Peptides against a protein of PDB entry 2FGR. Designs and how they scored, part 195

Target 1, 331 residues: chain A of PDB entry 2FGR
Amino acid sequence: SSVTLFGIVDTNVAYVNKDAAGDSRYGLGTSGASTSRLGLRGTEDLGGGLKAGFWLEGEIFGDDGNASGFNFKRRSTVSLSGNFGEVRLGRDLVPTSQKLTSYDLFSATGIGPFMGFRNWAAGQGADDNGIRANNLISYYTPNFGGFNAGFGYAFDEKQTIGTADSVGRYIGGYVAYDNGPLSASLGLAQQKTAVGGLATDRDEITLGASYNFGVAKLSGLLQQTKFKRDIGGDIKTNSYMLGASAPVGGVGEVKLQYALYDQKAIDSKAHQITLGYVHNLSKRTALYGNLAFLKNKDASTLGLQAKGVYAGGVQAGESQTGVQVGIRHAF

## One batch from the design tools (peptide; made by RFdiffusion4, then SolubleMPNN)

Design b2_p21_5_s3 (from b2_p21_5, 16 letters changed)
Fold by OpenDDE base, seed 2:
Structure b2_p21_5_s3 (fold): chain B 331 residues (1-331), chain A 21 residues (1-21)
Amino acid sequence: as target 1 above (331 residues)
Amino acid sequence: MEEVIKKLQEIAEELQKRLAA
């Protein structure tokens, strides 16, 4: 049996030019290039190609030293793996987010990521952004000539909110082709939640693809999220992303990503453009900078996610500019 | 793109129907 302690500490100075009041915010933020984390993991060889595993991982907030406490909400799994693939029990990334966020060049963190995995409808469930789930069982196939898949089910355990009686139930999965420079995936998920105390289904469909040309990588996402409410009509968002990255001088990486969020329920769009640079000082330590621009149209009030500084919305139709400069260290 | 989304939604709904059944 092996046990590995691992983690990332990522802390930045962040600035956004507008909050909900139209004022600037600045300070020390967290997780600008990678989510800060502390984890323990290990494996046991059971023989015959079978392995047991555990993974415990929690988020670190370097700006306040985890003033709100430490937990293993990022991942808390036990697993069996072998030639058949891997089965996981416990809180984790749901299979759809685990696979489809891999096409986000900003690794689903900081001010630059694809923000499609979101609670678009004021869902009252704990994980209505479609990223993780409690009480999750997941299965991941091996890679068969490029083809692979993942499936998951989360138990609601009779959690109720208002009149909703299946809150937290998740079912979803993806199919993918990963071969050499090419990756492509299709993900489908449904999560039971509540909005305004009423039962609501969060349906999600996501298509992702990337190609690595060596000198540059292109990546794209197409997503629809629909909160199906019993009363009040559906809340639908179509999200699109296109990004490019390239190595710079053997020690750096530049990233450019565009996203469009078409919020159908309010007939309003938001446009996000982010430029990022990572400079590797070593295999474990990097400096980084992100510059993001978010333009809201009409009734859209989206804000950049400068975690630790400001992650709220802005006034309807307002634009927001954000900057992060930080250090990432992995151990 | 709307047609692609519509087709994918139809597939998703059918899969959900089969999984809920």
Scores: peptide ipSAE 0.015, ipTM 0.442, DockQ to the pose 0.013; fails the geometry check
Fold by OpenDDE base, seed 4:
Structure b2_p21_5_s3 (fold): chain B 331 residues (1-331), chain A 21 residues (1-21)
Amino acid sequence: as target 1 above (331 residues)
Amino acid sequence: MEEVIKKLQEIAEELQKRLAA
């Protein structure tokens, strides 16, 4: 048996030129290159190729020392694994987000990530961004000649909001092909939630692909989210992402990523472009910088996620520029 | 792209129906 303590402390100086009032915000932020975390994990060999595992992980906020507390909401799983793959019980990334966010060159954090995994409809569920779920059972296959898959189901446990009686239910999965430089995946998910106290289905479909050319990596995402409401019509968003990364010398990486968010319910688009650089000082420590530009059109009010500084929206049709410069340390 | 997404959604909905049954 083994038990490992692990973590990441990622803290930055961040700036955004506009908040909801049109004012600039700046200060110390967190998780600009990787989500800061503290965790424990371990495995036990049960013999015959069967292993038990546990994983407990929570987010760290280096700017305030976790003044709001610490929990294991990132992951709290027990698992069995073997030749059949892995079964997990407990809160975790849902299979769709776990796989499809891997194509995000900004690691689903900071001011540069793909923001498609979002609560687009003022959903009242705790995890209406489609990233994690409580009460989750997940299964992940082994890799068979490149082919792999993951499936998950989360129990609603009769959670109610308004007239909705199945809030928090998740069903979803992905199929993927991962072989050498190529990765491609299709993910499908449905979550039960509430909007305005009424039962709503959050349907999600995501296509992802990447190819590592050695000299550079290309990555892309295509996603549709649809909050299906019985009253008021569907809230649909089509999200697109294209990114490239390249090594710089032996110690650096440059990243460029573009995303488009076509918000159909408000007939409005948002464009995001981010330039990032990571400089590895060691295996464990890196310096990084991100520069992001977000252009909202029409009624769009999206904001960059400068965690710890400002992660809210902006005025309709306004553009926002963000900068992060920070240190990431892993242990 | 919208047509492809629509078709994939239809497949997804069918799969969800089958999984929910």
Scores: peptide ipSAE 0.005, ipTM 0.356, DockQ to the pose 0.013; fails the geometry check
Fold by OpenDDE base, seed 1:
Structure b2_p21_5_s3 (fold): chain B 331 residues (1-331), chain A 21 residues (1-21)
Amino acid sequence: as target 1 above (331 residues)
Amino acid sequence: MEEVIKKLQEIAEELQKRLAA
């Protein structure tokens, strides 16, 4: 068997010009370019092309040294893999998020990422952002001529909130085509949750695509999230993203990404635009800077996610500017 | 275990055949 220790420490100085009170916030934040993490993983060759695997990964908060503790909530899986693909048991990214977040040029972290994978309805489930699930079984196919897929099911284990049962149940999957410079995927998911103590289904449809032109990469996402409530009507958000990245001088990468969040339940839109730069000092160490602008319209109160500094909302209809400058180190 | 491995291999081969067609 093999065991590998791995991780990322990503820490930044961050600033946002507005919080919920309209005041600026600044300080030391985490995970601006990549999520800081510590993990253990390994494989065992079982013969006949079959391998066993394990993966344990938790988030690191470099600003406070994980004052609230450390856990393996990012991933805690055991797996079997081979020519048939891979089966995973344990908490993990759900297949839909694992695949569809790959089109986010900001790596689903910091102030610049696509924020569509979100709890849009004050869902009471622990993972109502559609990113991860407890009690998850996942299957990933091999790549066959570009075509690949992933499927997952998470058990609710009779969890209840209010009158809602089956809370935490997930079913979902994606189909994809990955061939050379082209990637395209369609994901579908449903998660059982509760809103206001009442049973609610979180339905999600996501389309993603990217193309690497060598000199630049284009990436896009189209997503609909719908919290289907028994009482009070549906809470629907349509999210759109378009991004471009390009290498700079062989040592850097520039990124530009735009997202639109059309929040139907409050008839309000939010616009996000982010410029990012990563400067590689080595294959493992980088400096980075992010500049993000978030414009809320009407009743929208979205805030940029400057983790460790300020990740809350702003006043309705207010705009927010965020900056992160930091160091990322991988080991 | 060997039977399970064999069955999984068969499934893999079938999937490959279906996706290559």
Scores: peptide ipSAE 0.000, ipTM 0.291, DockQ to the pose 0.020
Fold by OpenDDE base, seed 5:
Structure b2_p21_5_s3 (fold): chain B 331 residues (1-331), chain A 21 residues (1-21)
Amino acid sequence: as target 1 above (331 residues)
Amino acid sequence: MEEVIKKLQEIAEELQKRLAA
């Protein structure tokens, strides 16, 4: 058996020009290019092409030294893998998010990521953003001729909120084609949650595609999220993303990404545009800068996620500008 | 785009019904 200690420490100076009060926020933030993490993982060869694995990973908050504690909420899995693929037991990225967030050129991190994987409806479940789940069983196929898939089910364990039962139950999966420069995926998921103490289904459909031209990569996402409420009508958001990245010399990468969030329940749109640059000082250390603009229309109150500085919303119809400059170190 | 999303939603709903059953 092997055990590997690994991690990333990513810390930045961040600025946003508006918070919920219309005031600027600035300071030291975390996870601008990659989520800061500490993890342990290992594998055991069981013979016959079968392997056991474990993965324990928690988020690190370098700005405050994890003042609120450390946990393995990023991933805590035991696995069996082989020619059949991989089965995982434990908290993890749900299959849909694991695959479909891969099209986000900002890796679902910092002020520039696609924010479609979100709790759009004040869902009371712990993971109503559709990213991770507790009590998860997942299966991932091998890649065969470019085709691959992943499926997952999370047990609710009779969790209740108000009158809502089955809170935290997840069922979902994706199918994908990954071959050379091309990637394309379709993901479907349903999660049981509560809104206002009432049973609510979070339905999600996501399409993703990317193509690497060598000189540049294009990536796109199309997503619909519906919180289906028994009372009050559905809360639906259509999210769109288009991004491009290009290597700069041998040491850098520039990224540009646009996203549109059409929040149907409030008949309001938000536009996000982010420019990012990563400069690799080594294989493990990088400098980065992100510049993001978020334009809320009408009743939209979305905010950029400058983790450690300000990740809240803004006033309705207000625009927000965010900047992050930081260091990422992997070990 | 809306039509494509609608069709995909219909497929998703049908799949969900089949899985819940």
Scores: peptide ipSAE 0.016, ipTM 0.457, DockQ to the pose 0.013; fails the geometry check

Design b2_p21_5_s4 (from b2_p21_5, 14 letters changed)
Fold by OpenDDE base, seed 3:
Structure b2_p21_5_s4 (fold): chain B 331 residues (1-331), chain A 21 residues (1-21)
Amino acid sequence: as target 1 above (331 residues)
Amino acid sequence: MQKVLEELKAIQEALQAELAA
C-alpha cells in the first residue's frame, strides 16, 4: 500500500472595486489559481487488477490559517478500481461537475472561472451549486477508444427542509469523448432541494468541448440550470463560456475567457471577461495574475469570487472589476 | 440501477424538451 501527502497553498492579494455597498474591497485572499488544499491519498493492490483506494482532501485557507477548522469536505472517498473502471463511496465532486468543470480554463477557481455551477435560486441545500454531494456513490468507466462516462447517485437519507423531503438527493452523469487534442462531454443531473421551504428540483444540462491546437487551446461550455419550483415558477439560467489559452515562452500561460449568464427568472444578463497569466518558477511554484470584469445588466447582482476578500454580490446592474496577484505552491 | 437509468432518461427528455422549446 502507498500513502501520499499532497497539497496546494495558493494565496494572493486581491482587489474588487465594488461590494454590495459600492465600496472597494482588498486584502489577502486564497485560491486564485488553484484551490488551496491538504490531502492524503493511497492505493492498495489487491491482485488480479483490483485496487483499493482512499482520498481525503480538505480546503486550506492560508489567509487565516483555517480559523474555522479543517475538514475533508473536498473529497472523502474510498474506492475500488480495475478493468471495470472505478467505484467511489463518499463525499466528492459529482460526476457532472468533475468532468464539465475541466473545460473551465480557470479551473473553477478564483475570479475568472465559469460560474454556471451555482445556486441560482437561493436553494437551501448544502450543495445546490451542483459541484459536490454527500452520501455519494460514483462510477467512472475506463476510456474505450476515447469514449468514457461517469455516473453518480447521492442518498438524501430522508433529509427535510420545511415541507421538502429528499433534500440532497443527486442523480447524474456524463458521457464524453477524449482523444488526443479533442475533448467533448455532455452532462445531465438533478438534485432535490428546497426553496422557501418548498420542494424544488435543480435540473442541469451541460455541454463542453475543447481542442488543443498546440499553439493554443480553445474551450467552451453551454449550460442550462433550472430550479423547478412547485410554486412561483421556474428559475432558469442559461450560461455560456468560450475561452482560449496559449503557452508563453515555455514557462508561462496566458488565458482569456468570456462567459454570459442569462438569468431568465429576472430577465437579466451578466457578462464576465477574464484575462489570466501564470508564470511557472518551477514545476511546483508559480506566480499568477488575474484581471476580471463582470458587467451586470438590469436586476443581475453577480459578484466575482475573490475568496478571502469578497465573494458577495453587487448592486443590481452594477459592474465589478477584480484583480488577483498571487503565489501557488504545490507539494 | 435500472431505476437510476430511468430517472436519468426522464431528466434528459425533460431537458431536451425545454431546449427545443
Scores: peptide ipSAE 0.005, ipTM 0.358, DockQ to the pose 0.012
Fold by OpenDDE base, seed 4:
Structure b2_p21_5_s4 (fold): chain B 331 residues (1-331), chain A 21 residues (1-21)
Amino acid sequence: as target 1 above (331 residues)
Amino acid sequence: MQKVLEELKAIQEALQAELAA
């Protein structure tokens, strides 16, 4: 058996030029290159190729020392694994997000990530961004000649909001091909939630692909989210992402990523472009900088996610510029 | 399990229909 303590402390100085009032925000933020975390994990060999595992992981907020507390909301799973793959019980990334966010060159954090995994409709469920779920059972296949898949189901446990039942129920999965420099995946998911106290289905389809050319990596995402409402019409967003990364001087990495969020319900688009640089001081410690631009058109009010500084929206049709400079340390 | 499979099928069909529209 083994038990490993692990984590990342990622803290930055961040700036955004506009908040919801049109004012600038700046200060010390967290998780600009990787989500800061503390975790424990371990495995037990049960013999015959079967292993038991556990994983407990929570987010660290270095700017305030976790003033709001510490929990294991990132992941709290027990698992069995073997030649059949892995079954997990407990809160975790849902299979769709676990796989499809892997194509985000900004690691689903900071001011540069793909923001398609979002609560687009003011859903009242706790995880209406489609990233994680409570009461989750997940299964992941082994990789068979490149082919792999993951499936998940989260119990709603009769949770209700307003007249909506089955809130928090998730069902979804992905199929993928991962072989050498190529990765491609298709994910499908539905989550039950509520909007305005009324039952709403959050449907999601995501296609991702990446290719590592050695000298550079290209990555892309295509996603549609649809909050299906009985009253008021559907809230649909088409999100697109294209990114490139390249090593620099053997110790650095430059990243460029563009995303488009076509918000159909408000007939408005937002454009995000981010330039990032990571400088490895060691295998565990890096300096990084991110520069992001977000252009909202028409009624769009999206904001860059400068966690710890400002992660809210901006005024409709306003553009936002964000900067993060920080240190990431892994242990 | 049957219910789960049926739900997955329904999702698949719905999403495919959306992509085709």
Scores: peptide ipSAE 0.000, ipTM 0.339, DockQ to the pose 0.013
Fold by OpenDDE base, seed 2:
Structure b2_p21_5_s4 (fold): chain B 331 residues (1-331), chain A 21 residues (1-21)
Amino acid sequence: as target 1 above (331 residues)
Amino acid sequence: MQKVLEELKAIQEALQAELAA
């Protein structure tokens, strides 16, 4: 058996030129390149190719020292693994987000990531962004000839909000092909939630692909998210992403990513473009910089996610520029 | 397990229909 303590401390100086009032915000932010975290994990060999595992991981907020406390909301799982794959019990990334966010060159973190995994409809559930779930059972297959898959189900445990009686239920999964330089995946998911106290289904379909040319990597995502409401009509968003990354000088990496968010319920689009650079000082320590531009059209009010500084929206039709410069240290 | 699979199938069909529209 083994137990490993691990973590990342990622802290940055961040700036956004506009908040909801049109004012600039700046300060010390967190998790610009990777989410800051502290975790414990371990495995036990049970013989015959079977292993037991545990994983406990929580977010670290370096700017305030976790003033709101520490928890294991990132992951709290026990698992069995072997030739059959892996079964996990406990809060975790849902299978769809775990796989499909892997095509985001900004790793679903900071001001540059694909923002499709979002609560687009003011859903009242705790995880209406489709990223994680409580009370989750997950299964992941081995990779066989490039093909692999993951499936998950989360119990609602009779959680209610307003008249909604199955809040928190998740069902979803993905199929993928991962072979050498090529990766491609299709994910499907539904979560039950509430909007305005009424039962709502959050349906999600995502297609992702990437190819590593050695000198550069290309990656893309196509996603549709739909909050199906009993009253007021559906809230649908089509999200698109295309990105490229390349190594620089053996110690650096440059990233460029574009995303489009077509918000159908408000007939409005938002365009995001981000340039990122990571400079590895060692295997564990890196400097990084992100420059992001978000253009909202019409009624769109999206904001960049400068965690620890400002993650709110802007006025309708306004553009926002964000910068993060920081240090990431892994242990 | 069977119920879960049926639910996944229904979701898949619904989402595919929406993508086709």
Scores: peptide ipSAE 0.006, ipTM 0.362, DockQ to the pose 0.013
Fold by OpenDDE base, seed 5:
Structure b2_p21_5_s4 (fold): chain B 331 residues (1-331), chain A 21 residues (1-21)
Amino acid sequence: as target 1 above (331 residues)
Amino acid sequence: MQKVLEELKAIQEALQAELAA
């Protein structure tokens, strides 16, 4: 058996030029290049190709020393794995997000990531962004000549909000082809939640693909999220992303990513463009900088997620510029 | 389960329609 302690401390100086009042915000933020984390994991060889595993991981907030506490809400799983693949029990990334966020060149963190995995409808569930789930059982296949898949089911345990039952129930999965420079995936998911105390289904479909040309990598995402409400009509968002990355000088990486969020319920679009650079000082330590521009149209109020500084919205139709410069250290 | 699959199919069709427009 083995036990490994691991983590990342990622802290930055961040700036956004507008908050909800139109004022600038700046200070020390967290998780600009990678989500800061502390974790424990281990495996036990059970023989015959069977292994047991555990994984406990929580988020670190370096700017305030985890003033709100520490938990293992990032992942808390026990697993069995072997030639059949892997079965996981416990809170984790749902299979759809685990696979499809891998196409985000900004690692689903900071001011530059694809923001499609979001609570678009003021859902009242704890995980209405479609990223993680409690009470989750997941299964991941091996890679068979490039083909692989993942499936998950989360129990609602009769959780209710208002008149909504089955809150927190998740069912979803993906199919993928990963071979050499090519990756492509299709993910489908449904999660039960509540909006305004009424039962709502969060439906999600996501397509992702990437290709590594050696000199550069291209990546893309297409996503639809639909909060199906019994009253008030559906809240639908179509999200699109296209990104490119390239190594620089053997120790750096430059990233450029564009995303469009077509918010159908308010007939409003938001455009996000982010330029990022990571400079590896070592295998474990990097400097990074991100520059993001978010343009809201019409009734759109989206804000960049400068965690630890400002992650709220802006006034309708306003644009926001964000900057992060920081240090990432892995151990 | 059947209902879920039907809903997911509907999403797929809706997305395809949006992409084709």
Scores: peptide ipSAE 0.005, ipTM 0.353, DockQ to the pose 0.011

